# Ledger of designs, part 6: peptides against a protein of PDB entry 4DOW

Target 1, 157 residues: chain A of PDB entry 4DOW
Amino acid sequence: TFSWVGRPLPNRKQFQQMYREICMKINDGSEIHIKVGQFVLIQGEDNKKPYVAKLIELFQNGAEVPPKKCARVQWFVRFLEIPVSKRHLLGRSPPAQEIFWYDCSDWDNKINVETIIGPVQVVALAPEEVIPVDQKSEETLFVKLSWNKKDFAPLPP

## One batch from the design tools (peptide; made by RFdiffusion4, then SolubleMPNN)

Design b2_p26_2_s4
Fold by OpenDDE base, seed 2:
Structure b2_p26_2_s4 (fold): chain B 157 residues (1-157), chain A 26 residues (1-26)
Amino acid sequence: as target 1 above (157 residues)
Amino acid sequence: MEEIEKYQKELEEAKKKNKELLEEAE
């Protein structure tokens, strides 16, 4: 289950209440707090790895009945999500931990918070930096480049 | 300091869960 943490931010948009933080209660009864600006795993399709996203906004959509807890996200893509015909443009074989900033507007960036699996650590690296292979970094994802469906590029500012 | 400790605990729990889910999704 998901519940808002704290009080809503000043209302800017009709039918929306914005928040800084949400609480995720998991099966063992423990709670995980997720804040705007953090990274999360989103439920993927059947037999596919979860999607990776950065939380931009947390809001309750009052236009729906009942109101739904939603998020606006910045998507990332895994290498295997990139079309086979274009993977060669990277010029290297990336490690499994590497993801790419999705620089396109064709994907819906609004999600239901119920699709959030949990938070994940994402670290931005310069192109020349090597991705760590130690056990501490096993659960960490790394981003060096963006993908705009045509080519890879440096990360946006 | 307290907020950092809380987050670290939550992060470790999330990492454990994420690992399990990633293994199931493969």
Scores: peptide ipSAE 0.040, ipTM 0.599, DockQ to the pose 0.026
Fold by OpenDDE base, seed 5:
Structure b2_p26_2_s4 (fold): chain B 157 residues (1-157), chain A 26 residues (1-26)
Amino acid sequence: as target 1 above (157 residues)
Amino acid sequence: MEEIEKYQKELEEAKKKNKELLEEAE
């Protein structure tokens, strides 16, 4: 289950209440707090790895009946989500931990918070930096480049 | 101290869950 943490932020958006933080309650009764600016895993389709996203906004959408707890996100893509015909443009075989900043607006960036699996650690690296592959970092994802459906490029500012 | 401990617990749980998800899915 998901519940808002704290008071809604002051805003003038009709039918929207914005928040900085949401609480995710897990089966064992423990709670995980997720904040705007953090990275999360989003439920993928059947037998697919979760999507990766950065939380930009947390809000309750009062325009829907019943109201929905929602988030706006910046998407990332995994290498295997890139079309096979374009993967060669990277010029290398990336490790499984590498993801790419999705620099396109064709994807809906609004999600239901119920699709959030949990937080994930994402580290930005310079192109020359080596992605760690040791045990203590195997759960961490790394981003060096963006993908805009045409080519790979340096990360946006 | 309590806030730090809470964060550490949440982080460890998240890391564990993420590891499992990466291994089990696709």
Scores: peptide ipSAE 0.026, ipTM 0.584, DockQ to the pose 0.025
Fold by OpenDDE base, seed 1:
Structure b2_p26_2_s4 (fold): chain B 157 residues (1-157), chain A 26 residues (1-26)
Amino acid sequence: as target 1 above (157 residues)
Amino acid sequence: MEEIEKYQKELEEAKKKNKELLEEAE
């Protein structure tokens, strides 16, 4: 289950209440707090790895009946999510931990918070930095480049 | 200190859940 944490933020959207933080209750009864600006895993298709996203906004969408708890996200893509015909443009074989900033607007960036699996660590690296592959960072994802469906490019600021 | 400790706990729980779900998704 998901519940809002704190008071709604001031905004001019008449049908939306914005929040800084949401609480996710997991099976063992413990709670995980997720804040705007953090990275999360989003439920993928069956037999597919979860999607990766950065939370931009948390809001209750009152335009829907009943109101739904939603989030706006910045998407990332895994290398294997990139079409096979385009993967060669990277010019290297990335480690499994590498993800790419999705620099396109064709994907719906609004999600239901119920699709959030949980938070994940994402670290931005310079192109010349080596992605560490060890036990300590095995669950950490790394981003060096953006992907705009046409080519890879340096990360946006 | 308390906030960091709380975050650490939440992170560990999330990692555990994420790992399980990742394994199921593969």
Scores: peptide ipSAE 0.025, ipTM 0.577, DockQ to the pose 0.025
Fold by OpenDDE base, seed 3:
Structure b2_p26_2_s4 (fold): chain B 157 residues (1-157), chain A 26 residues (1-26)
Amino acid sequence: as target 1 above (157 residues)
Amino acid sequence: MEEIEKYQKELEEAKKKNKELLEEAE
């Protein structure tokens, strides 16, 4: 179950009410709050790892019937989501914790909030920085590069 | 401090969920 936290933000977009934060209730009755700007895991297809995204906007889409709680996201891609024929372009075997900024607009960046699994920590690193392998960073994801379906490139600023 | 503790708890729960999903997926 998802519910908005706080009052709608002022905006000029018709049929949309924008919010800063959303609350998701999990099975044990506890609540997880997720805010714009945070990173989240999105439910993947059957037998596939969750997608990773940064929340750009949280909004209720009043143009739909019934109204839907939605988010606009910046996608990331896991290495295994990149076509096999292109993976060699990285020039190295990345650790499982590495993800890539998806620098394309072909993916729909609007999601239903019901697909959100929960928050995740994503840390941007310089190319020369080493990805930690300690226990505290085990579930932290790291991004160094972008992927535009053609090649890898430095991260956008 | 309370917000930090709350966030840490939420993050740990999400990490646990993610780990379970990853193990189920592969």
Scores: peptide ipSAE 0.026, ipTM 0.560, DockQ to the pose 0.026

Design b2_p26_7_s1
Fold by OpenDDE base, seed 3:
Structure b2_p26_7_s1 (fold): chain B 157 residues (1-157), chain A 26 residues (1-26)
Amino acid sequence: as target 1 above (157 residues)
Amino acid sequence: EAEKRRKELEEKRKKFLEELEKNETE
């Protein structure tokens, strides 16, 4: 289950209450707090790796009946989600831990918080930095580049 | 409800990615 942490933030968006933090209650009864700006795993296909996103906004959508707890996110894409015809543009075979910043605004970036599996560590690296391949860092994802539907590029500012 | 929302997201993502593939040939 998910519950808001703190009071709503001041905003002018109709039908929306903004928050900075949400609490995720897991099966063992413990709670995980997730804040705007953190990275999360989002449930995808059953046989596929989860989606990865950065939380940009947390809000309750009062326009829906009943109101829903939602988030706006910055999407990442995995290498295998990139069109086959464009993968060669990377010029290398990325490790499994590498993800790419989707640098376009044309993708629906609204999700229901119910799809969040949990937090994940995403580390931004410079192009020249080496992605660690150690087993103990398997849970960490790394991003070096963005994908803008045309080519790979440096990360947006 | 969570499963419903998951499937909705999955469908949206698939449609978007499929559209990207189609646009490459245009």
Scores: peptide ipSAE 0.158, ipTM 0.720, DockQ to the pose 0.142
Fold by OpenDDE base, seed 5:
Structure b2_p26_7_s1 (fold): chain B 157 residues (1-157), chain A 26 residues (1-26)
Amino acid sequence: as target 1 above (157 residues)
Amino acid sequence: EAEKRRKELEEKRKKFLEELEKNETE
């Protein structure tokens, strides 16, 4: 169950109400608040790792019937989602915790908030920094590079 | 409803991946 937190933000788009925060109620009855700018896990294919995204915008889409709670996101991709023929371009075997910033705008970045599993910690690292692999960072994901469908590159500014 | 939305997202993701695959031969 998802519900908006706080009042709608000013400067509304037509048929849309903007929000800064959403509340997610989980099975045990507890609540998790997720804000714009945070990273989230999104339900993917069955028996596969969830998708990773950064929340850019939260909005109620009044143009749909019934109205839908939606988000716009910045997508990340996992290494195994990169075409096999292009994986060698990384020049190394990435750890399981590494994800890549998708540096293209050709993909639909709108999701329904019902697909959100929960928040996740994503840490940006410099290329020379080592990804820590320990118990403390087991649930932390790391990003060093972007993927633009052609090659890996430094993270965009 | 959640399952429906998940499937919609999955389809979009697959389409995205297909676009990535187009670059395999480039």
Scores: peptide ipSAE 0.158, ipTM 0.720, DockQ to the pose 0.177
Fold by OpenDDE base, seed 2:
Structure b2_p26_7_s1 (fold): chain B 157 residues (1-157), chain A 26 residues (1-26)
Amino acid sequence: as target 1 above (157 residues)
Amino acid sequence: EAEKRRKELEEKRKKFLEELEKNETE
């Protein structure tokens, strides 16, 4: 169950009410607040790891029937989602905790908030930094590079 | 409803990734 937190933000978009925070109620009755700018796990394919995204906007889409709670996101991709012929461009075998910033505008970046599993910690590292793999960082994902369909590159500013 | 939305997202992403593979040489 998802519910808006706070008042709608001022905007000029027709059929959209924007918010900065949403409340997610989980099975045990506890609540998790998620804000714009945070990273989340999105439910993906049954036999694969969940998707990872950064929340850019939270909005109620009044153009849908019935209106739905939605989000605009910045997508990340996992190494195995990159075309096989391009994977060698990384020049290394990435650890399981590494994800890549998708640096293109051609991907639909709107989701229904119902697909959100929960928040996740994503840490940006310099290319030369080593990804820590220990018990304390097991749930943390790391991003060093972007992927733009052509090559890997440093993260955008 | 939630499962429906998940499936829709999955299908969109799968289609996108397939397009990436197809146009990887461009």
Scores: peptide ipSAE 0.153, ipTM 0.715, DockQ to the pose 0.143
Fold by OpenDDE base, seed 4:
Structure b2_p26_7_s1 (fold): chain B 157 residues (1-157), chain A 26 residues (1-26)
Amino acid sequence: as target 1 above (157 residues)
Amino acid sequence: EAEKRRKELEEKRKKFLEELEKNETE
């Protein structure tokens, strides 16, 4: 169950109410608050790891019937989502914790908040920084590079 | 409904990524 936290933000978009924070109620009754700017795990394929995204905005989409709780996100991609023919461009075998900033304009960066599993920690690293793979950081994801469907590149500023 | 949304997202993702590795898992 998802519910908005706080009052709608000032917004000029008709039929959309923007929010800064959403509350996710988990099965055990606990609540997790997720804010714009945080990173989230999103339900993926049944046999695949969750998708990763940064929340850019949270909004109630009143243009839909019924209204939908939505989010606009910055997508990340996992290495295995990179085309096989292009993986060599990385020049290394990334650790499982590495994700890549999807640096391509995708008009459809909207998700339903119902697909959010929960928050996740994503740490941006410089190329020279080491991605820790120890048990203590196993829940943390790391990003060094972007992927623009053609090549890997340094992270956008 | 949640499953439907998941499937929709999955299809969209596959579409914009153009290729997913189906035979390999981490």
Scores: peptide ipSAE 0.153, ipTM 0.680, DockQ to the pose 0.144

Design b2_p26_8_s1
Fold by OpenDDE base, seed 5:
Structure b2_p26_8_s1 (fold): chain B 157 residues (1-157), chain A 26 residues (1-26)
Amino acid sequence: as target 1 above (157 residues)
Amino acid sequence: EEEFKKKLEEALKNYDLAKAKELVDK
């Protein structure tokens, strides 16, 4: 169950009510608050790991009947989501914790909040920094590079 | 390297998407 937290933000967009925060009620009855700017896991397709995204906007879409609670996101991509023919461009076998900033606009960046699994921690690293693979950091995802469907873009030193 | 990392983390933390994109796209 998802519910808005706080009052709608000042907005001139027709058919949309924008919010800063949403509350996710979990099965055990506990509640998790998620704000714009935080990173979340989005439910993937069958037999696929969850997608990773940063929340850009939270809004209720009044153009739909019934109105839907939605979000606009910045996508990240996992290595295994990249086409097999392009994976060699990375030049290494990345840890499972590594994700890439998706620098394309071909993916729909609008989602239903009901697809949100929960928040996730994302940490930016320099290209030469080693991703820590231990139990303490197992729940943390790391980003070093961007992916634009053509190549990986390195970060400047 | 550390300076870049800090700048990117700060941009992401402060929800400065334009700056974050600029840093990543460089």
Scores: peptide ipSAE 0.012, ipTM 0.339, DockQ to the pose 0.025
Fold by OpenDDE base, seed 2:
Formats: sequence, structure tokens, C-alpha cells
Structure b2_p26_8_s1 (fold): chain B 157 residues (1-157), chain A 26 residues (1-26)
Amino acid sequence: as target 1 above (157 residues)
Amino acid sequence: EEEFKKKLEEALKNYDLAKAKELVDK
């Protein structure tokens, strides 16, 4: 289950109450707090790895009945989510930990918070920096480039 | 390089991909 943490932020949007933080209660009864600006894993499709996203906004959508707890996100893509015909444009074989900033607006960036699996660590790297493969960093994802469905573009280190 | 990395992280924090790209292109 999900519940808002703190008071809603001041805003003038008629049907939206915005928040900075949400509490996720998991099966064992423990609680995880997730804030705007953090990275999360989103439920994938059948037999798919979870999607990766950065939380931009947390809001309650009052236009729905009943009101829904929602988030706006910046999507990231995994290499395997990129069409096979375009993967060669990267010019290298990336490690499984590498993700790419999705620089397109064709994807709906509104999600229901109930699709959030949990938080994940994402670290930005310069193109020349090596992605660590040690045991301590296996759960960490790394971003160097953006993908706009046409080509890859460097992100500053 | 470390300064550049921090600027990139800041740009990402502010969801400013254009700024991030600008930093890389320089």
C-alpha cells in the first residue's frame, strides 16, 4: 500500500495535490519512503525486466473517482529495450547495468504509484568512465548516454 | 572531470537534458 508523507505542496492545479514523498508499505510490514528525484523500478510486462524511471512529480489525481495516487517520471531504457536494428549505433556491447536516458515524448510519463516495485540506485558517469562490476555495485545502474529513438547522445560526466 | 560529473548529475537532477548535452559537447 501507498500513503502520502507530509503536507501537500502549494499549487494551483485544480485536480492535483502534489507531494514530495510517499510511503510504500511492503509485505513484511516494513516501510520504504520514496521522494521526488529518486529513481525507481516500475513493473514490467510479462517476462520483462522492470522499467527504470526517475520520479519528477508525486500527485493525487482528483479528476479520477476515486482519486488515484500518481507520479510523473523521466523514463530510462535498458539496452535490450532498444530495437535490435538500432543497437549497433552504440558501437559497443554495454554491461547489463547500463541504462539510457529516454529523450522522447512518445511514452506516457504518468504512472500509478502502485506500479512502483521499489527504489533503485542510478549513477551518472562520463563516457570514458568504466562501469564497476564488483559485487557491491551489481544492484546499481549507470547512465552515460541518452537515446532518442534515432541515435545515442553523450551525457556530461 | 569530477566537476563535470557533478554538473551532469545536477542537470539530471533538474531534468535538464539539454544542459547535460551541452556540457558533454563542450
Scores: peptide ipSAE 0.013, ipTM 0.346, DockQ to the pose 0.024; fails the geometry check
Fold by OpenDDE base, seed 1:
Order: structure tokens, then C-alpha cells, then sequence
Structure b2_p26_8_s1 (fold): chain B 157 residues (1-157), chain A 26 residues (1-26)
């Protein structure tokens, strides 16, 4: 169950109510609050790993009947989601925790909030920084580079 | 709350989507 937290933002698009925060209800009645700017895991395909995204906007789509709770996201891509023929461009074998900023607009960046599995920690690192590979860091994802379907590039400062 | 949050975190860590969804009432 998802519910809006707080009042709608003043600068909303036509037929859309925009919010800063959404509440995710847990079975025991506890709540997890997710805010714009945080990272989330999105439902993947069957037994595949979930997608990773940063929440850019939270909005209720009033153009739909009934209104839908939606989000606009910035996608990240896992190494295994990159075409096999282009993986060599990285020049190294990344750890499983590394993800890449998806610098393309060909993916639909609007999702239903119901596809959100939960929050995830994403840490940005400089290219020269080593990704910590320990038991305590397995739940944390790390991003160093962007991927634009052509090549890898450093993240903008 | 802490118990369920920890369970959810563990499920997410292991990419157990079924369990993660089960823990979230939505």
C-alpha cells in the first residue's frame, strides 16, 4: 500500500499532483518513507535482478481514471544488462555491486509506484576509488560511470 | 518495525523479490 506524504507541491503540471514523499506500508503496520532523490529497486523480469532507479518525481496522474500514483526516474543499468558485445569497453570486470548511470532517453522513465520493491543505497565513487567488496557492502550499490549505449564515461561533477 | 525493515533489507540484498513483496503491504 502506497500513500502520499505531505501536501502537493505548488509547481505541478496540468492534471498532475506532485509530491516530495511517499509512504510504503509494511505488513506489521510499520512504514517506510521514500523521498524524491532517493534510490529504489524496481520489479524486474521473472527471476532477474530488480532494476535500479533514482526517484526524480513523485506524482499522481490525474489524466488516468482512476488516478495513478506514479514516479519519474533516472535509470541505472547493471553490467549484465549491457549488451555482451559492448561489455569489453569497460576494460575491467566490475564487481556485482557496480551499476552505471543510464545516459539515454530511450527507456520510459515513468513507472507505477506499485513496481517499487523498496529503497536501496547507492553510493557515487570517483573512478579511482576502489569499490569495497566486503560482507557489509553487498547490499550497497556503487556508481562510477555512465553508460550511453556507445561507451562508458565519468559521471559529471 | 526494526525487525521487518531488517528482513526487507535482507531480502533485497539477496534479490528475493517474492519475499520483499510479501513484506510490503501494498
Amino acid sequence: as target 1 above (157 residues)
Amino acid sequence: EEEFKKKLEEALKNYDLAKAKELVDK
Scores: peptide ipSAE 0.019, ipTM 0.555, DockQ to the pose 0.025; fails the geometry check
Fold by OpenDDE base, seed 4:
Formats: sequence, structure tokens, C-alpha cells
Structure b2_p26_8_s1 (fold): chain B 157 residues (1-157), chain A 26 residues (1-26)
Amino acid sequence: as target 1 above (157 residues)
Amino acid sequence: EEEFKKKLEEALKNYDLAKAKELVDK
């Protein structure tokens, strides 16, 4: 179960109510709050591994019947989500914690909040910075590069 | 899989991020 936290933000978008924060209830009734700007895991399709995304907007879409709680996200991709034929372009074997900024518009960046599994920590690093692979950093994902379906590149601004 | 999601949610709920990572990496 998902519910909005706080009052709707001022906006001029028709049929939309925007929010900063949403609350998801877990099985035992406990609650996790997720805010715009945070990173989340999104349920994968067909038993795929969860997707990683940054929440850009949280909004209720009143244009739908019934209204749906939605989010607009910036997608990230896992190395294994990149086509095998293109993986060599990275020039290295990335650690499991590394994800890539998806720099394409072909993916729908609108999701139903019900697909959110939970929050995840993502840290942006400079290209020259080393991704920690120790036990302390196992819980954290790291992003250094973008992927635009053609090549890897430095992170966008 | 709903079971997977459930397990991951529980791990996150309990702040067992290591377990969450393990589940994701499977």
C-alpha cells in the first residue's frame, strides 16, 4: 500500500497532484518513506532483477480512472542489462555495485509507484574515483558513467 | 516474482541491506 505524505506541491499541470514524499507499507505494517531525489529499486519484469531508478517526480495522475499514484524516474542500468555485444566498450570488468546512467529516451520514465520495491543507496563518483568493493559498500550502488545504447560516457550534469 | 519482492522488502525493512544486495544479485 502506498500513500502520499504531505500536501500536494504547487503545480500547474492539469490532472496532476505532485508530492515530495510517498509512504509504502510493508507486509508487517511498517512504513518506509521515499522522497523525490532518492533512488529506488523497481520490480523487474518477467522475474528479472530489479531496476534501479532515481525518483524525479511523484504525482497522482488524475487523468486516469481511477487516479493512479505515479512517479517519473531517471533510469539506471546494470551492466548485465547492457547487450553482450556492447559490454566490451566499458574496457573493464565492473564491480557488481556499479550501475550506469541510462542516457536514452526510449524507455518510459513513468512508473506506477506500486512497482517500487524499496529504497537503495546510489552514490555518484568521478571517473577516476575507485568504487569500493569492500563489505562496507556492499549495500551501496555506484554510478560513474552513462550508457546511451551506443557507448559509455561521463555522467551528464 | 512476488515472493522475491516480499523478501527484498523485508530485508529493506529490517535494514539488512546486505541481504537485500544478495537478493538483487541472485
Scores: peptide ipSAE 0.018, ipTM 0.512, DockQ to the pose 0.032; fails the geometry check

## One batch from the design tools (peptide; made by RFdiffusion4, then SolubleMPNN)

Design b2_p27_2_s1
Fold by OpenDDE base, seed 5:
Structure b2_p27_2_s1 (fold): chain B 157 residues (1-157), chain A 27 residues (1-27)
Amino acid sequence: as target 1 above (157 residues)
Amino acid sequence: DYYEKLKKEREEALKKAEKKAEEEKKK
């Protein structure tokens, strides 16, 4: 279950309340707080790895009945989501921990917070930095590049 | 188109996840 944390942020949108933080209650009764700017895993297909996204906004849409707890996200893509014919453009075989900033606006970036599995650590690296692939870093994802459906590029500012 | 397919796949996956979450809340 998800619940808002704190007071709604000031905004000019009539039917939208914005928040900085949301609380995720886990089955064991523990709570995880997730804030705007953090990264999350989002439920994908059952037989596939979850999606990865950065939280840009947290908001409740009051125009919907019932009201929906939503997030606006920046999507990332995994290497396997890149078309097979374009994967060679990377020029290397990436580790499983590498993800790519999706630099396109053609995808809906609004999600239901209920699709969030949990937080995940994403570390931005310079192209020359080595992605550590050890047991301690297995849970951490790394991003060096963006993907704009045409080519890989340095991360956007 | 590959990206159209990918987009649809993502949308469907998210929709399925939402439905599952709603069903779990009713239990």
Scores: peptide ipSAE 0.622, ipTM 0.928, DockQ to the pose 0.895
Fold by OpenDDE base, seed 3:
Structure b2_p27_2_s1 (fold): chain B 157 residues (1-157), chain A 27 residues (1-27)
Amino acid sequence: as target 1 above (157 residues)
Amino acid sequence: DYYEKLKKEREEALKKAEKKAEEEKKK
């Protein structure tokens, strides 16, 4: 269960109420607050790792009946989501904790917040920085590069 | 195309997740 935290932000978008924060209620009754700018895990296919995204907007879409709690996200991709034929372009074998900024606009970046599994820590690193190997897998994710379906590149500003 | 397939898979996964959540809310 998700509920908005705080008052709607001022915006000029028709049929949308924007928020900075959302509350996720867990089965045990505990609550987790997620804010714009944080990273989340999103439900993927069964038996596969969840999708990773950065929240850029939280909004209620009043154009739909009933209104939906939505998020606009920046997608990331895992190495295994990159075509096998293109993986060599990285020039190295990435650790399981590495993700890549998806630098394309061909994917719908609006999601239903109900697809969010929970927050996750994502750390941006410079290309020369070493990904800590002492970190547990999937506990903290790291991003160094973007992927635009053609090649890897430095992260966008 | 690979990317079209990937896109579709993502969309389907999200759609399924949404449907499940909606069904749970109706209970």
Scores: peptide ipSAE 0.621, ipTM 0.927, DockQ to the pose 0.834
Fold by OpenDDE base, seed 1:
Structure b2_p27_2_s1 (fold): chain B 157 residues (1-157), chain A 27 residues (1-27)
Amino acid sequence: as target 1 above (157 residues)
Amino acid sequence: DYYEKLKKEREEALKKAEKKAEEEKKK
């Protein structure tokens, strides 16, 4: 169950109410608050790892009946989502915890918040920094580079 | 095209997830 936290932000867009924070109620009855700018895991295929995204906007779409709680996201991709023929461009074998900033606009970046599994920690690192794969927090993901379908590049600011 | 396939797979996965969530909310 998802519910908005706080008052709607000033917005001139018709049929849309924008928010800064959303509350996710989990099975044990506890609540998790997720804010714009945080990272989330999003439900993927049953036999695959969840998608990873950064929340850039939270909004209710009143144009739909019933209204939907939505988010705009910045997508990340896992190494296995990169074409096999292009993986060599990385020049190394990445750890399982590494993800890449998807630097393309061809994907729909609007999601239903109901697809969110929960928050996740994503740490940005410089290309030369070592990913601590042996750390206690196996749930932490790391991003060093972007992927634009052609090559890997330094992260956007 | 690989990227078109990837896009479609993502869209389908999300759609399926939305449907599942909606069904669970009705219970």
Scores: peptide ipSAE 0.621, ipTM 0.928, DockQ to the pose 0.872
Fold by OpenDDE base, seed 2:
Structure b2_p27_2_s1 (fold): chain B 157 residues (1-157), chain A 27 residues (1-27)
Amino acid sequence: as target 1 above (157 residues)
Amino acid sequence: DYYEKLKKEREEALKKAEKKAEEEKKK
């Protein structure tokens, strides 16, 4: 169950109310607050790893009946989502914790917040920085590069 | 096209997840 936290932000978008924060209630009754700018795991296919995204906007879509709680996101891709023929362009075998900023606009970046599994920690690193791999950091993901369907590149500003 | 397939796969997965969430809300 998801609910808005705080009052709507001023905006000029038709049929939309924007928010800074949303509350996710989990099975044991505890609550997790997620804010714009944080990273989330999103439900993927069965037997596959969840999708990863950064929350850009949180908004209620009043154009739908009933109104839906939505988010605009910046997508990330996992290495295994890169086509086999292009993986060599990375020049290395990445650890399982590495993800890539998807630098394309061809994907719909609007999601239903109900697809969110929970928050996740994503750390941006410089290309020369080493990804720490230990038991304590297993839940942390790391991003060094973007992927634009053609090549890997430094992260956008 | 590989990326079109990937796009469709993601859209279908999200749609399925939304449906599952709606079913859970009805319980």
Scores: peptide ipSAE 0.621, ipTM 0.928, DockQ to the pose 0.930

